Peptides against a protein of PDB entry 3H8D. Designs and how they scored, part 6

Target 1, 122 residues: chain A of PDB entry 3H8D
Amino acid sequence: DMKRQQRFFRIPFIRPADQYKDPQNKKKGWWYAHFDGPWIARQMELHPDKPPILLVAGKDDMEMCELNLEETGLTRKRGAEILPRQFEEIWERCGGIQYLQSAIESRQARPTYATAMLQNLL

## One batch from the design tools (peptide; made by RFdiffusion4, then SolubleMPNN)

Design b2_p22_6_s4
Fold by OpenDDE base, seed 4:
Structure b2_p22_6_s4 (fold): chain B 122 residues (1-122), chain C 122 residues (1-122), chain A 22 residues (1-22)
Amino acid sequence: as target 1 above (122 residues)
Amino acid sequence: as target 1 above (122 residues)
Amino acid sequence: MLEEKRERIREELRRKLELLEK
């Protein structure tokens, strides 16, 4: 439903390999999520030393957050929630539009707010 | 309150480093939790390649589950809930009694069902 | 110091999500 609230979140992470290193040797990654209502629609991970990971609902369910938004506790984490454009800017730069488009064309993407908006753009 | 329901859970996890490897190269760890009513009292992680991680409420809050039991969805995950002894057996084997005792003595542990039971034993 | 603690909490949340998803 298009009336569902679209909410976006970002949290940092440190690679397991760097977890016990000195602070200067800990390279920070970023975990992004787009929730369409209570359910995740897109997920994105920015790593300091490898290509970004892009994930879309339907196609990549096994690799995405399987908790509903309330269960994640993200809404209760101060500073975790971000503006839509803060997500979309990175999504676009990482090739997310093409990734989602391909998932739609191959019928792997389940319908979400993200798929609807993309289909409107085209 | 001693009338709070004590519930225990166990779920497997795969190390991030093994996430994209072949199944035979994915070593499984185990995540354990003891909830005293809606709030976590003890947490334990068994890793295949490093010492167990023991955590107790008050002392280790930042490293423990910060969601209440309902928010975790653990009660709705088939096979996740375990018997008290299934938790305690591993807890004891990993040195949990001494760990919790030390946390009590240093006044780092917040009072829980677990602290009460331990203090009764001594 | 506060920001460092906050960041560690965020990292732990991410790890917890991964654990709970298994």
Scores: peptide ipSAE 0.026, ipTM 0.373, DockQ to the pose 0.095; fails the geometry check
Fold by OpenDDE base, seed 3:
Structure b2_p22_6_s4 (fold): chain B 122 residues (1-122), chain C 122 residues (1-122), chain A 22 residues (1-22)
Amino acid sequence: as target 1 above (122 residues)
Amino acid sequence: as target 1 above (122 residues)
Amino acid sequence: MLEEKRERIREELRRKLELLEK
């Protein structure tokens, strides 16, 4: 509802193996996060040379960012916050809808704004 | 739901009386819009020298933008799209919650994403 | 492997945020 803001973030990352290479040889990945209020709801990683990684709260807690939104410092990183559609467009392209749906059906997904919206859509 | 994207926009405007003055004498206002999918749900105007104007679909249709989102060209205007919270923070400050609530209670508000969220909040 | 991946991302996040905040 209106009480919990849905906020989305994206930051680039460089593979450890490329960290000390010349700029032109550093392949960039992207780390995405959806926060439902202070708590992360979805996380996604786009890598330069491997398949996308999709994570949803409840199912993938051990692999997701464990810090609340304020602790991450993302709100203070200029340019990190993105529009909802900037996250959703990538999420959809990477099969996030099916992934989240399966997590709901298997009773692994924790209820979030994302789960609620998906269940309204279906 | 996930089918209808909630998108928010802001563009500056100059008062007609200031249009031909020197740059330092042009007082800037701000035009805000919330689109619930293709249709406008809320509109807001911040003026340099008069009270804010709040408009909600159903009640204020005659005064609101009558074009659908695609027709406005806002999606193609660089820098016009803003984060949801950038709209909501101003909306709240200007009494938008009370205004929308009154429009709902008087049966003047058309059902939108905004009306639904407010009714969930209350 | 999963823990290693998570740690990599977290460290990268911290590094990037710290650099910008300075």
Scores: peptide ipSAE 0.027, ipTM 0.507, DockQ to the pose 0.305; fails the geometry check
Fold by OpenDDE base, seed 5:
Structure b2_p22_6_s4 (fold): chain B 122 residues (1-122), chain C 122 residues (1-122), chain A 22 residues (1-22)
Amino acid sequence: as target 1 above (122 residues)
Amino acid sequence: as target 1 above (122 residues)
Amino acid sequence: MLEEKRERIREELRRKLELLEK
């Protein structure tokens, strides 16, 4: 059995209304993804003007990235890949642990590396 | 942490070309599903006129049941639910173990109860 | 109904991701 590689990515985004404004007038958000092998396990979006969005596989499939890792092209985008802790620190700060825990306890979360790690922690 | 319930279902289907034939001229297939909690983990289709179809979550998402367990109505369909062994016996006979194993080794399978059990076995 | 909504969301997400790419 081959171990699944855990990979994390972050890319910025600009609000549609700010797309054509000068850079100084654009407010930047951040899109985060955790891939458990080819499949997204967690997704997180930080916005400058609204609360963060936390998403976990199984529960939030409809709102999460539908592309597998290779299809996203993220592995080919320079600077997109980040360290696990760079994801986790933000995840934790935004309440991701509680969010995922709740999804597990409500039987909404699909098993992932993230669910496994959380279950080890608790 | 709540344990996910493993539930298995089987329903017959008739080929489209046979839909309006007399019963004796209809050839029956069988649709099988394994749900790991609310989410389908494995799907299997036995046909009278072609090889069986084996599907595992992650690898074959596009071809598998998209409805969660509750949405399928299978729990409310009399006679649809079957014992685990009634699924597994057919699964094994059709080469499901090898199919799932290959999906795991190629890092295509999404973690499920089925993948966990297989990894325990091997 | 649900399928249509799901597909719309998928398409929106896909476009969003593509726009975020180079």
Scores: peptide ipSAE 0.022, ipTM 0.391, DockQ to the pose 0.160
Fold by OpenDDE base, seed 2:
Order: structure tokens, then sequence, then C-alpha cells
Structure b2_p22_6_s4 (fold): chain B 122 residues (1-122), chain C 122 residues (1-122), chain A 22 residues (1-22)
């Protein structure tokens, strides 16, 4: 079996409260996703006015995108796909390593490419 | 041990004969590289006026970049790094699958991430 | 409930993607 393709995406979002404001008053957040094959492995949200949100498969399924990659349409949106490092840099900066490690230790994380890579790093 | 990071790069080049011509008369080629960890695994050159050149590690070492990734400075050149698919799409279009497969069958290719992936595909 | 949740996610994602395309 071929290894699953790891793909990463980033899209902006506007806070609901800012949706109808003038552009200058719309502060942009960023939604990040890591797909391990068809299924999301990690999700991350950067907000202009609150701490980042980190989510990992298994632990945070109810708060993460349930759509498979094809269903999202992300692959067909120009500019949405990003390099692995563009995801990982932010992930690390936001404490993602520790977050995922904790999820693994508590047996909340389901196995993904991300869990495997982290376990190799440790 | 952690799996080696796969990274892909693309940079333009100008034909030597066009180097001193007016911009409109400079027809651009493209140089592609796939690095499996620190070492190049595949190289590809698109030319405006001749067939593409495909090169694979082991078989074509003498025609490929000998520098490790850090030595190339590619990681520090903004806009040089590309998505895996941006490499693979062109690779496939140019017959790279068949080229690498042939190199494997003839035992000319050295094992890389690329050879492993192809063997999984087959 | 699962289908409803999926639809909400889809719509939210769609909205976000539209922002990118503009």
Amino acid sequence: as target 1 above (122 residues)
Amino acid sequence: as target 1 above (122 residues)
Amino acid sequence: MLEEKRERIREELRRKLELLEK
C-alpha cells in the first residue's frame, strides 16, 4: 500500500461580528488543516483576538472538520494549499508539539501521520 | 529515526544564448529538484526549445546537482520551494514515472523516497 | 445529528473558501 499523501491548507476567515463591518475593521483569522490522506489529522485556528486553537484527530473530532479532503473542495481552491513547513512552523510556535504529545500520552489521539512523526522525533 | 523530509524546488533559467538579449527575447526554462532529506533524488529541466530532461539519483548523478540541500541555498530563496504536486504533475507529464521505473528495473537507480513511492504504486 | 453537523461544517468551510477566492 502506498503511503497516504500529506497535504496542508490554509484559508482566512472573518469573525462573525466583523462580517458586516468595513474592510478596515475586519480582522482576519486563519484556518489551517493537515490532511493525512483523505482525513484530517490536525486543525489549527489563528485568531486576531484570542489564543490559537489546536485540534488533533481522536481527541478533538467533534470540533474538527468531518469532511474528507475531496468533500472540502480545498484542493480546487487556488492558493489554499500550503507547504508542510508553512503549517508546521505555526503549529510549533503555537505549542502543537506539546499538545499532540499530551494527547498521545493520554491515549486520546488516534494514530495519524502526525502522531507517527512526533513519536519518531521523541 | 524520523523519515526524511521531502522538499521540492523550482527556479527559472535563461538559455546562455539569450542571456544578453532583451527581456522579450529571453525564453525561460525551468529547473526542478526533489530533495529526499539532504540529497537530491530527482531533477528535471523544462526547456523552451527542446525535450525535457529527466534525471534520477544513482543513474544520472554526474548530471545532477551534487550539493546537499543546505549548500544550494534553495531553502533561503523566496519563491523557490514548491508543493510536491507541482513537481509531480510535471514529472508525470514528462514521462518521469516510466523513466524512474526503467532505472529501477535496470538497477541504475539508487533507493530514494521516489523509488519507494513508485514501487508502492506498482 | 451527524448529518446536520456535517452540513454546518460544510457551509462554514464554504464561506471561508469564498473569502480566499475573492
Scores: peptide ipSAE 0.025, ipTM 0.488, DockQ to the pose 0.715

Design b2_p22_7_s4 (from b2_p22_7, 8 letters changed)
Fold by OpenDDE base, seed 5:
Order: C-alpha cells, then structure tokens, then sequence
Structure b2_p22_7_s4 (fold): chain B 122 residues (1-122), chain C 122 residues (1-122), chain A 22 residues (1-22)
C-alpha cells in the first residue's frame, strides 16, 4: 500500500551508435527508475539525441524493468540511488505528469504511489 | 531442436570500481549472449583489464544467464540485439572455437546449435 | 566511456535472486 518505501535510482548509458567512438565523442543518456516498495512504478530514459522515454507501471510493463528492487541490485550500486526530487524534477520536465494522467484516465496505469500522488494533485 | 531461432545480444557494463568515476575515466566491458531458441547457448564477457570470459551451456551453467530469452527482456531492449557475425567474430578472437571444442570433447557441453555447428566445422 | 544502463548487473542480480529462491 502507500506505506511502501519510495526509492529512486539513476544510472547512465552510452548510445549504441557511440559505443566504438573515442570516449570524448560519446554522448550519454540516463536511465531513471521509481520503485514503489519492491516494484517499479515509473521508468524514464533521457537520450542525447531523441525525446525522453516515459514509462508507467501497468501501461508499459513490457518496456520496464521486470525485476523487483532487490533483484535489480540498484540498492547495492554506489551512486545509483537519488533523491525523490532528482527524479521528479526530470519527470516533470519530460511531461511525466501528463503522461501518467493520461495513463490513469485510459485505465492503463496500475495503481501505485505515483498514481495516488497524481490524483491528489488533480 | 536445430530449427530454433538463433539470436545474439550485446550489452555494455562498467567495472564496479569505475561506477562512480567521471565518465571519461570509466572503462567499459561487454556482455555477449547467444540464445539457441529460448535458452542461452554461449555467453561471453569482454573486460578492459582482464582476459575475456567464455562460457558454454552445459559446462558453465552456473555462471551463465539462467533466464530464458523472454525473461531477460533482451528482445525488448533497443540496441541489444546484434548480428550473428558480430558475436562470432568476437567469439573467434577470444578463442571460443577451441573453448567450445574442448567442452564438447570433455563431454561437458550441452548440445546446442553452437555445438552442432562446431562439429560440422571439424 | 560510459556504458548503457547496467543491465548486465540487473540480469546477474536477477539470476542470483532466483538461485536463492530455489
């Protein structure tokens, strides 16, 4: 329920097209995840050369991390965990509020802490 | 059987010791997998600072991906899938032919598409 | 050189967790 701990993570990645370039010529993206207790609620991917990808539980399960939080090992990766606001600020900038709202309204979003908070905001 | 689809994947990884260094100071490795139908047949890991790791089904099961292909989500990860030759070229350079041959001769290799192809080559 | 999100580690952790559950 809503008593579950909310945890947020961020890890970088290099574009496949840049994998063989000199390091100075590689552009990185960022992978973000919000876990509502053991399960992912939101995922977000920032890319240097294309629009951000926003994903919400229930709607985008096939494109999201399928592991529970412990299975990811993210809690054991130094520097991976971030503050809630560090996720939310990017989420908001990427249009995440509208994306999640649309998923709720279309009945595609699985209820999560994120959906509950959004519904409180509206 | 040997009618199973052969699919190959590659994803990068950062050395644990480099995870929190500045991007320019991180050295990357590469994780490769060959799936013979739903199950992994060969796995390979390239590291920047140590010899490559070669793994074959039957012999190295404990060190290899235990998930079937669908469970890995690799088919849904953009840029993860590679051409057969992109795997084989690295496999060959790393001594994979000899490694797999030895596993076959020692009766440690589980029969796969890879073992069948190697036996045809010999 | 930055790498893709540490999917390799995620997969490895998944494997480990599955082994622990067996």
Amino acid sequence: as target 1 above (122 residues)
Amino acid sequence: as target 1 above (122 residues)
Amino acid sequence: DEEEKYIEELLEEYRKQQEELE
Scores: peptide ipSAE 0.096, ipTM 0.462, DockQ to the pose 0.031; fails the geometry check
Fold by OpenDDE base, seed 4:
Structure b2_p22_7_s4 (fold): chain B 122 residues (1-122), chain C 122 residues (1-122), chain A 22 residues (1-22)
Amino acid sequence: as target 1 above (122 residues)
Amino acid sequence: as target 1 above (122 residues)
Amino acid sequence: DEEEKYIEELLEEYRKQQEELE
């Protein structure tokens, strides 16, 4: 549905183990989210010292943000919103296309903008 | 259709009359575009010394970009792509909501993401 | 950094929600 806006967000986080260290010793991770209208479609987490985490709606609901977009406050957080390509570039580098494809093939993915776009490419 | 990506762009332009002047005497305008998938849905032009121009698909085709998104090269132009809100904020300030609404009511607007979203609000 | 603080809070809230569901 063209009526649902696709919005993308990125926010940094510090590892819990580093939260009380000096800033120079705090390694940042990055939390990414793609919202298809009010609901999350994809989530991605980059860590300084372990593999990235890729999550897609339907398959990974238990590990993804449960809040709707408005509830997150992301739209009101300065610097949080990013361009689609800023999300997609990282998504692609992390193997997101294959991850989502597998979720579709296993019938685990909930239909979203992301699944639709992938189907358009395949 | 959720399959069509909404992408927004902004590029500066110099008035033709100023193109051969010294940089300090070149007043910049701004060209904005909203693409609904490959095709333009809205266009907006800000000028330093005259009222803004608002254009919507169907009504203003003759005055709007005739190229599809890929043909424009905008996706490859550094700094051209902007967030949806960066377009919408200016669109709203310039009376774009009313402009598009009037185009719909007069049956001049081509159905786009923009028209659909407006109908969702009304 | 306000953003870092915000995400920490968000994640904490999320974790609490998950714990309640488990």
Scores: peptide ipSAE 0.132, ipTM 0.624, DockQ to the pose 0.032; fails the geometry check
Fold by OpenDDE base, seed 2:
Structure b2_p22_7_s4 (fold): chain B 122 residues (1-122), chain C 122 residues (1-122), chain A 22 residues (1-22)
Amino acid sequence: as target 1 above (122 residues)
Amino acid sequence: as target 1 above (122 residues)
Amino acid sequence: DEEEKYIEELLEEYRKQQEELE
């Protein structure tokens, strides 16, 4: 259903090695999620010291958030929800378009709002 | 209110260093929580390679789950909720009684169901 | 299951960050 609510979230994470350091010594990563209705469509992880991780439903199910949106509690977490463009800007910068396109072409991507939008874009 | 619902939860966590290893190479820790009504009263973390962490409300607020029970999504996570004794057995084994007692004596512990029960026990 | 654990850890880390900001 292309009428499903599209919701985007961002959560900072601190590397385990930095967990007990002073705040100024903690390098933050960022976890991003795009939920297509109740289910995750895309996940993205920005790291301070390694390449970003891009994940798309169908292809990367085993590495993505497996909780439905309600189970995550993200909708109840103040400050977690972000605007679509706040996700998309980073997604594009990280090569997300090409990544998702490749997943579609290889028939690995599960159909989502993200795949549909990309197919309309390209 | 001593009539608040006492609920206990346990979830496994994998160390970041093991996140991308095969399951057999991932050493699991365990995160435990005791919620006294909507708010956490005790938290406990078992680690595969370091001493357990014990946390009590009031004293350790900055290190404990700061989300209320509803915000955690734990009530909607299948298999997360455990029996009281499943928590208490580990708590006792880790020295939780002494830890909480010390927090009470130092006036660091916020009054919770846990503090009340301990005061009745000792 | 592993993914759920990861999310839960991330949520906890976010909570810690919020507490540090308070």
Scores: peptide ipSAE 0.029, ipTM 0.382, DockQ to the pose 0.038; fails the geometry check
Fold by OpenDDE base, seed 3:
Structure b2_p22_7_s4 (fold): chain B 122 residues (1-122), chain C 122 residues (1-122), chain A 22 residues (1-22)
Amino acid sequence: as target 1 above (122 residues)
Amino acid sequence: as target 1 above (122 residues)
Amino acid sequence: DEEEKYIEELLEEYRKQQEELE
C-alpha cells in the first residue's frame, strides 16, 4: 500500500580510525535511510574518502539495516529525521535512480514506495 | 493516487493591525499547508489571540489557498517546508481529526491523502 | 559529542548484527 508513511533519516558517523583523533581530524560520513512504513526501502552511505554506497531492498538486504523503523530508535533521535528531498537530492546525485532501475530490471528489487515512484517517473 | 507526493509547509504571518508596530509588539501567527501533490488538502492557521482555523479541501475551498503548489513558491522558500509530523502534531492538537471526519461524514470533503489516511485510521 | 557517540554506537551495533547474520 503506497499510503504507507515514508520517512527519511540521516545520521553522521566517524571512521573507526578517526575515533581517537582530535576533533579537527575526525572526518565524518553520513548514513541515510528511507523507510517505507516500518521497513527500510533504501539505504545510502556517504564516506569522506571512498565512493558512496547505494542499497535497495530486495537486492541488498544482507548489507542493509535489519532493524525495523521502531527498533532503530531513529524516530526518537532528535535531528535524525530529514525531509524527503534531503534524501532524494543526494540519492540522485549518487546515481540512485540508475541503481534502483537496474535492480528492478534484473528482478532483484523488492517492491517499495521507491520502486513504484521510479516506475511512475519513467 | 495515494502515491502522490505529500508535502507540508509552515510560514509565519503578522496580523494586519500589528504590521506597523515595533517588533516586540508584533504577534506572529502561523500558516500551515498540506499539499497532496499539486493541490492543497489541508490548511491551518494558528493565531496569537483567537482560535485556530482548520480548513479541508472540498469543504473550505473558498477560504483556502487557491494556488497550486508550484504557484505558491513554497518549494523555493527556504525553511518553509516542514516534516509531516510537524504538521500533524498541531493538526491533532487543534481538533483536525474531528473536523476532517465531520467533513467526510457530511460529504463536504474532497477525497485527498488526508481523507484516505483518516479513513484507514478509523 | 554525546550525540555523535550515540550515533556511532548505533551504527556499530548494526554492523555487528550484520556480521552475525553472515
Scores: peptide ipSAE 0.040, ipTM 0.595, DockQ to the pose 0.036

## One batch from the design tools (peptide; made by RFdiffusion4, then SolubleMPNN)

Design b2_p26_7_s4
Fold by OpenDDE base, seed 1:
Parts: C-alpha cells; sequence; structure tokens
Structure b2_p26_7_s4 (fold): chain B 122 residues (1-122), chain C 122 residues (1-122), chain A 26 residues (1-26)
C-alpha cells in the first residue's frame, strides 16, 4: 500500500570504546531508519571508524529493528525524525541503491516502498 | 499515483505594512505549501494579524502557487522544507481538515494525496 | 530482540549524553 506513511529517523550514538572519554574525544555515529508504515524498510548505520552498515527488510530482518514504529518510541523523540532526503542522501552515498538492488535480484528483499521506488528508478 | 513524493515547505514573510519598519516591529507570517509530486496540493498562510488562509487544489487554484515544485526554487532554499507533521499540525489547528472536507463534498477539490488521506481518515 | 535492545540503548545514551533533544509528550 503506497498510501503508507514513509517516515525517517536518525539518532546519534557513541562508540562503546568512547563511552568514558571526554566529549571531545567521543566520535559520533548515526543510526538511521526508514519506516514504511509501521515496519522498518531500511536501516543504516554510519560509523566513524568502520564502513557503513546497510540493511533492508527481508534480507536483513535478523539484524534490523523488529519493533514497529510505535514500539520504538522514535515518534516521541524530538529531533529524531528527519526528512526523506536526509536519509536518501546518505543511503545513496553509502551504496544503498546497489545494495537494495542486489537484495531484490537475489529475491531476498521484502517488497516495500523502498523497493518500489528503486524499481521505478531503474 | 500514491507513489508521488509528498513534500512540505515553509517560508516566512513580512507584512506589506511592515516592510519599512525596524526588524523588531516587523511581524512575521508563514507561508506553507504541500506538494503532491510536482504540483501544490495545499497551501496555508499564517498571519500575525488576521485569520489563517487555507487553500486546496482545485478549489483555490487562482490563489495558490501556480509554479511547479522545481519552478518555486523551494527545494534549493535551505531550511524551507519541513516534515509532514510540521505542516499537518498547523493545518489541523487552522481547521484544514474541515476545509478540505468541505471542498471535497462540494466537488471543488482536485484529487490529491491530501484528499486521499482525508478520505482514509473519515 | 537484539536490534530492539540496541535501539533502546542508543536512545538512552543519546539522551543521557545530551546528543538528542528532550522527549516530547505523547
Amino acid sequence: as target 1 above (122 residues)
Amino acid sequence: as target 1 above (122 residues)
Amino acid sequence: SAAAERLREMLERAEKEGLFPETVPA
């Protein structure tokens, strides 16, 4: 159902190794999520010291948030929600298009708004 | 086509009467737009000294932005784009749901994402 | 569950560290 609300979120995180360091020495990572209706469609993690993690529904369910949107509490966290482009820009930079495409081709991706948009783009 | 990108924008404006006043004496209004794909679906104006103006595609075409999204330059104006809820919250407060509903019932509203969402809500 | 826990931890830590604005009421 393309009428499902597409919502995007971002939260910062500090690396475990930096937890006890001074603020200036804490390198910030970013956790991103795209929700297609109540369920996550894509997840992405930017790390300061390792390659980005890209995850898509169907293929990476075991690694992705299993909570529905409401259960996450993200909608109640001021500043967590981001614009679609704020997600997509990073997604594209991280190779997300290719990643999702491969997941579709391998029949691992669950149909989502993201898969539909990609298929429209190709 | 529910696949059309829904984008929302907000820009401030100064009342004509305040154009030549000191900044502190310039009361700021806000112009809001909802674009369903390339075309505006809803427009809203918050004024400091008069009731909100609500406009919906089909009914109020003559009063609404006639430029397509790209022509407006809004996508290139930093800080102009807002989250859907930032628009909807104000829209709701201003009586936009009732306004759009009346436009639908009077057969004046052009079908848009906004009309579809309202019909889903009712 | 692991992913859910990670999310909760990230949110909690972000708030604690002041990296994240205050939670809004429901």
Scores: peptide ipSAE 0.168, ipTM 0.636, DockQ to the pose 0.373
Fold by OpenDDE base, seed 5:
Structure b2_p26_7_s4 (fold): chain B 122 residues (1-122), chain C 122 residues (1-122), chain A 26 residues (1-26)
Amino acid sequence: as target 1 above (122 residues)
Amino acid sequence: as target 1 above (122 residues)
Amino acid sequence: SAAAERLREMLERAEKEGLFPETVPA
């Protein structure tokens, strides 16, 4: 059902190698998630030292969060939830549209709000 | 179409009577809006000196924003956009569910994402 | 499970490092 609530989250992380460095020398990455209702639809990771990682439901299930939104605890993490555009802007910059489109065309993507929106876009 | 993007905004306002008072003596109100796609679906006003005002599309069109979202400039106002829950929490506290329900039952409410969600809730 | 664990680790570390606001009490 495309009436499901769309919610987006972001968490920072530090590289393991930087864990014990002084704060000024720690490079930060970012973990992003889009939940279509209770289930994750898209995941994205920005790393300071390697290309971004893009993941879409159906294709990348094994690398994505299998927990429903409530199980993640993200809704209870103050500052984790972000606006849709805060996700989409990064998603687009990282080539997410093309990535999801390819997953749809190869029949690897599970239908989500994201796939529906993309199909409206094209 | 219930696939439309839902966006929420909040801006502060000062009472006209406080306009020329010292900052410490200005009581702030809050103006809230829910846009269902390009058009406003719900509006809410918190006042420091009177009960909140709740407005829903169809019923209260004459008191609500008549501009589409882009015309409002809200998307270009830094800090104006808020999370859905930041709107809904206040909406619920102010009796918004009952207000919208009454508008639906009296056939005064225009169908929106908000009316659809409420009908799923009940 | 691996993905879920990674998420938990990231959350825990982010909070520990002060990179993320404190978790809202349940």
Scores: peptide ipSAE 0.167, ipTM 0.640, DockQ to the pose 0.330
Fold by OpenDDE base, seed 3:
Structure b2_p26_7_s4 (fold): chain B 122 residues (1-122), chain C 122 residues (1-122), chain A 26 residues (1-26)
Amino acid sequence: as target 1 above (122 residues)
Amino acid sequence: as target 1 above (122 residues)
Amino acid sequence: SAAAERLREMLERAEKEGLFPETVPA
């Protein structure tokens, strides 16, 4: 049901190599997740020194978080939840639209809110 | 279509009587809006010195914002957009569930995302 | 899985670095 709650989250991370450096030398990455109800629909990672990683449900299940939303604890981390557009702006910039479209066309994408929205736009 | 984008906004306001007082004497209220796609579904007002005001589409159209989302300019006001739960927590506390339910039962509520969600919960 | 473990590690490190405000109790 497309009435399911769509929730988005972001977690900053410091790469292991910078963990013990001075604050000014710690390059920050970002982990993003879109949950369609209790289940993850999209995942994205921005790294300071390598290309963005894009993952979509169905195609990339083995690389994505397998925990349901409640199991992740994300809803209990203040500041982790973000607005939909805060996710989508980055998703678009990283080529997420084309990535998801390709996954749909190859029959690899599991139907989610994200797949439905994209198919409505096309 | 329940795939419509649900967006929530909050704007602070100062009551007219306090407009020209010193900052410490200005009591702040809050205006809330839930947009179901381009159209407002719920409106709520928290006042410093009177009971909360709850408004639902269909029943309270003459008292609610008549502008579509784009016309309001809310999407262009930094800090105005809030997370769904930031709206719902206040809505629940103010008796919004019962208010909306009553509007549905009396056939005054226009069908919206909010009415559909409530009917799913009951 | 490795994905779940990585998420937990990121959360722990983010909290340690003070990148989030106080967490909400479960």
Scores: peptide ipSAE 0.168, ipTM 0.634, DockQ to the pose 0.349
Fold by OpenDDE base, seed 4:
Structure b2_p26_7_s4 (fold): chain B 122 residues (1-122), chain C 122 residues (1-122), chain A 26 residues (1-26)
Amino acid sequence: as target 1 above (122 residues)
Amino acid sequence: as target 1 above (122 residues)
Amino acid sequence: SAAAERLREMLERAEKEGLFPETVPA
C-alpha cells in the first residue's frame, strides 16, 4: 500500500578514531535512512574520508537496519527527521538512482516506495 | 494513486493593516499547505488575533489555493517546506481531524491522501 | 544484528556529543 508514510532521517556520527580528539579534529559522517512505512527502504552513509555507501532493501538487507521505524527510536530523536528532498538530493549526488535501478534490473531490490517511484520516472 | 508525493509548506504573512507599521508592530500569521501530488489537499491559517482557519479540498475549494504546486513556487522558496509532522501537529491542535471527518461525512471532501489517511485511522 | 547495534551506537554517540537536542518525550 503506497499510502504508507515516507519518512527520512539523518544522524551524524564521528569516526571512532576521532572520538577522543578535540572537537575541531572530529570529522563528521552522516547516516541516512528512508523508511517506507515501518520498514527501511534505503540507507546511505556519507563518510569524511571514504566513498559513500548506498544500500537498498532486498539487495542489501544484511547491511541495513532491520529494526522497524518505531524500534529505532528515530522518531523520538529531535532533529533526526529530514525532508524527503534532503535525502534525495544526496542520494542523487551519490549515484543512488543508478544504484537502485541496477538493483531492480538484477531483481535484487525488494519492492518499496523507492522502487515504485523510480519506475514511474523511467 | 497514493504514490503521489505528500509535501507540506508554511509561509508567514503579515496582516494588511500592519503592512505600513514598524516591524515591531507587525504581527505575523502563518499559512500552511498540504499538497497531495500537484494539488492542494489541506490548507490552514494561523492568525495572531483571530481563530485559526481550516480548509479541505472539495469543501473549501473557493477559499483554497487554486494553483498547482509548481505554480505556487513554494518548492523554490527557501525555508517554506516543512515536515509532515510540523503540519499535522498544528492541524490536530486546531481540530483538523474533526474538521476533515465532518467534511467526509457530509460528502463535501474530495478524496485526497488526507481523507485516505483519516479513514485508515477511523 | 550488527546493523541495529551500529545504529544504536551512533545514536548514543550523537547524543553524547551533543549533536542532537534533547530527545522528544514519548
Scores: peptide ipSAE 0.169, ipTM 0.639, DockQ to the pose 0.327

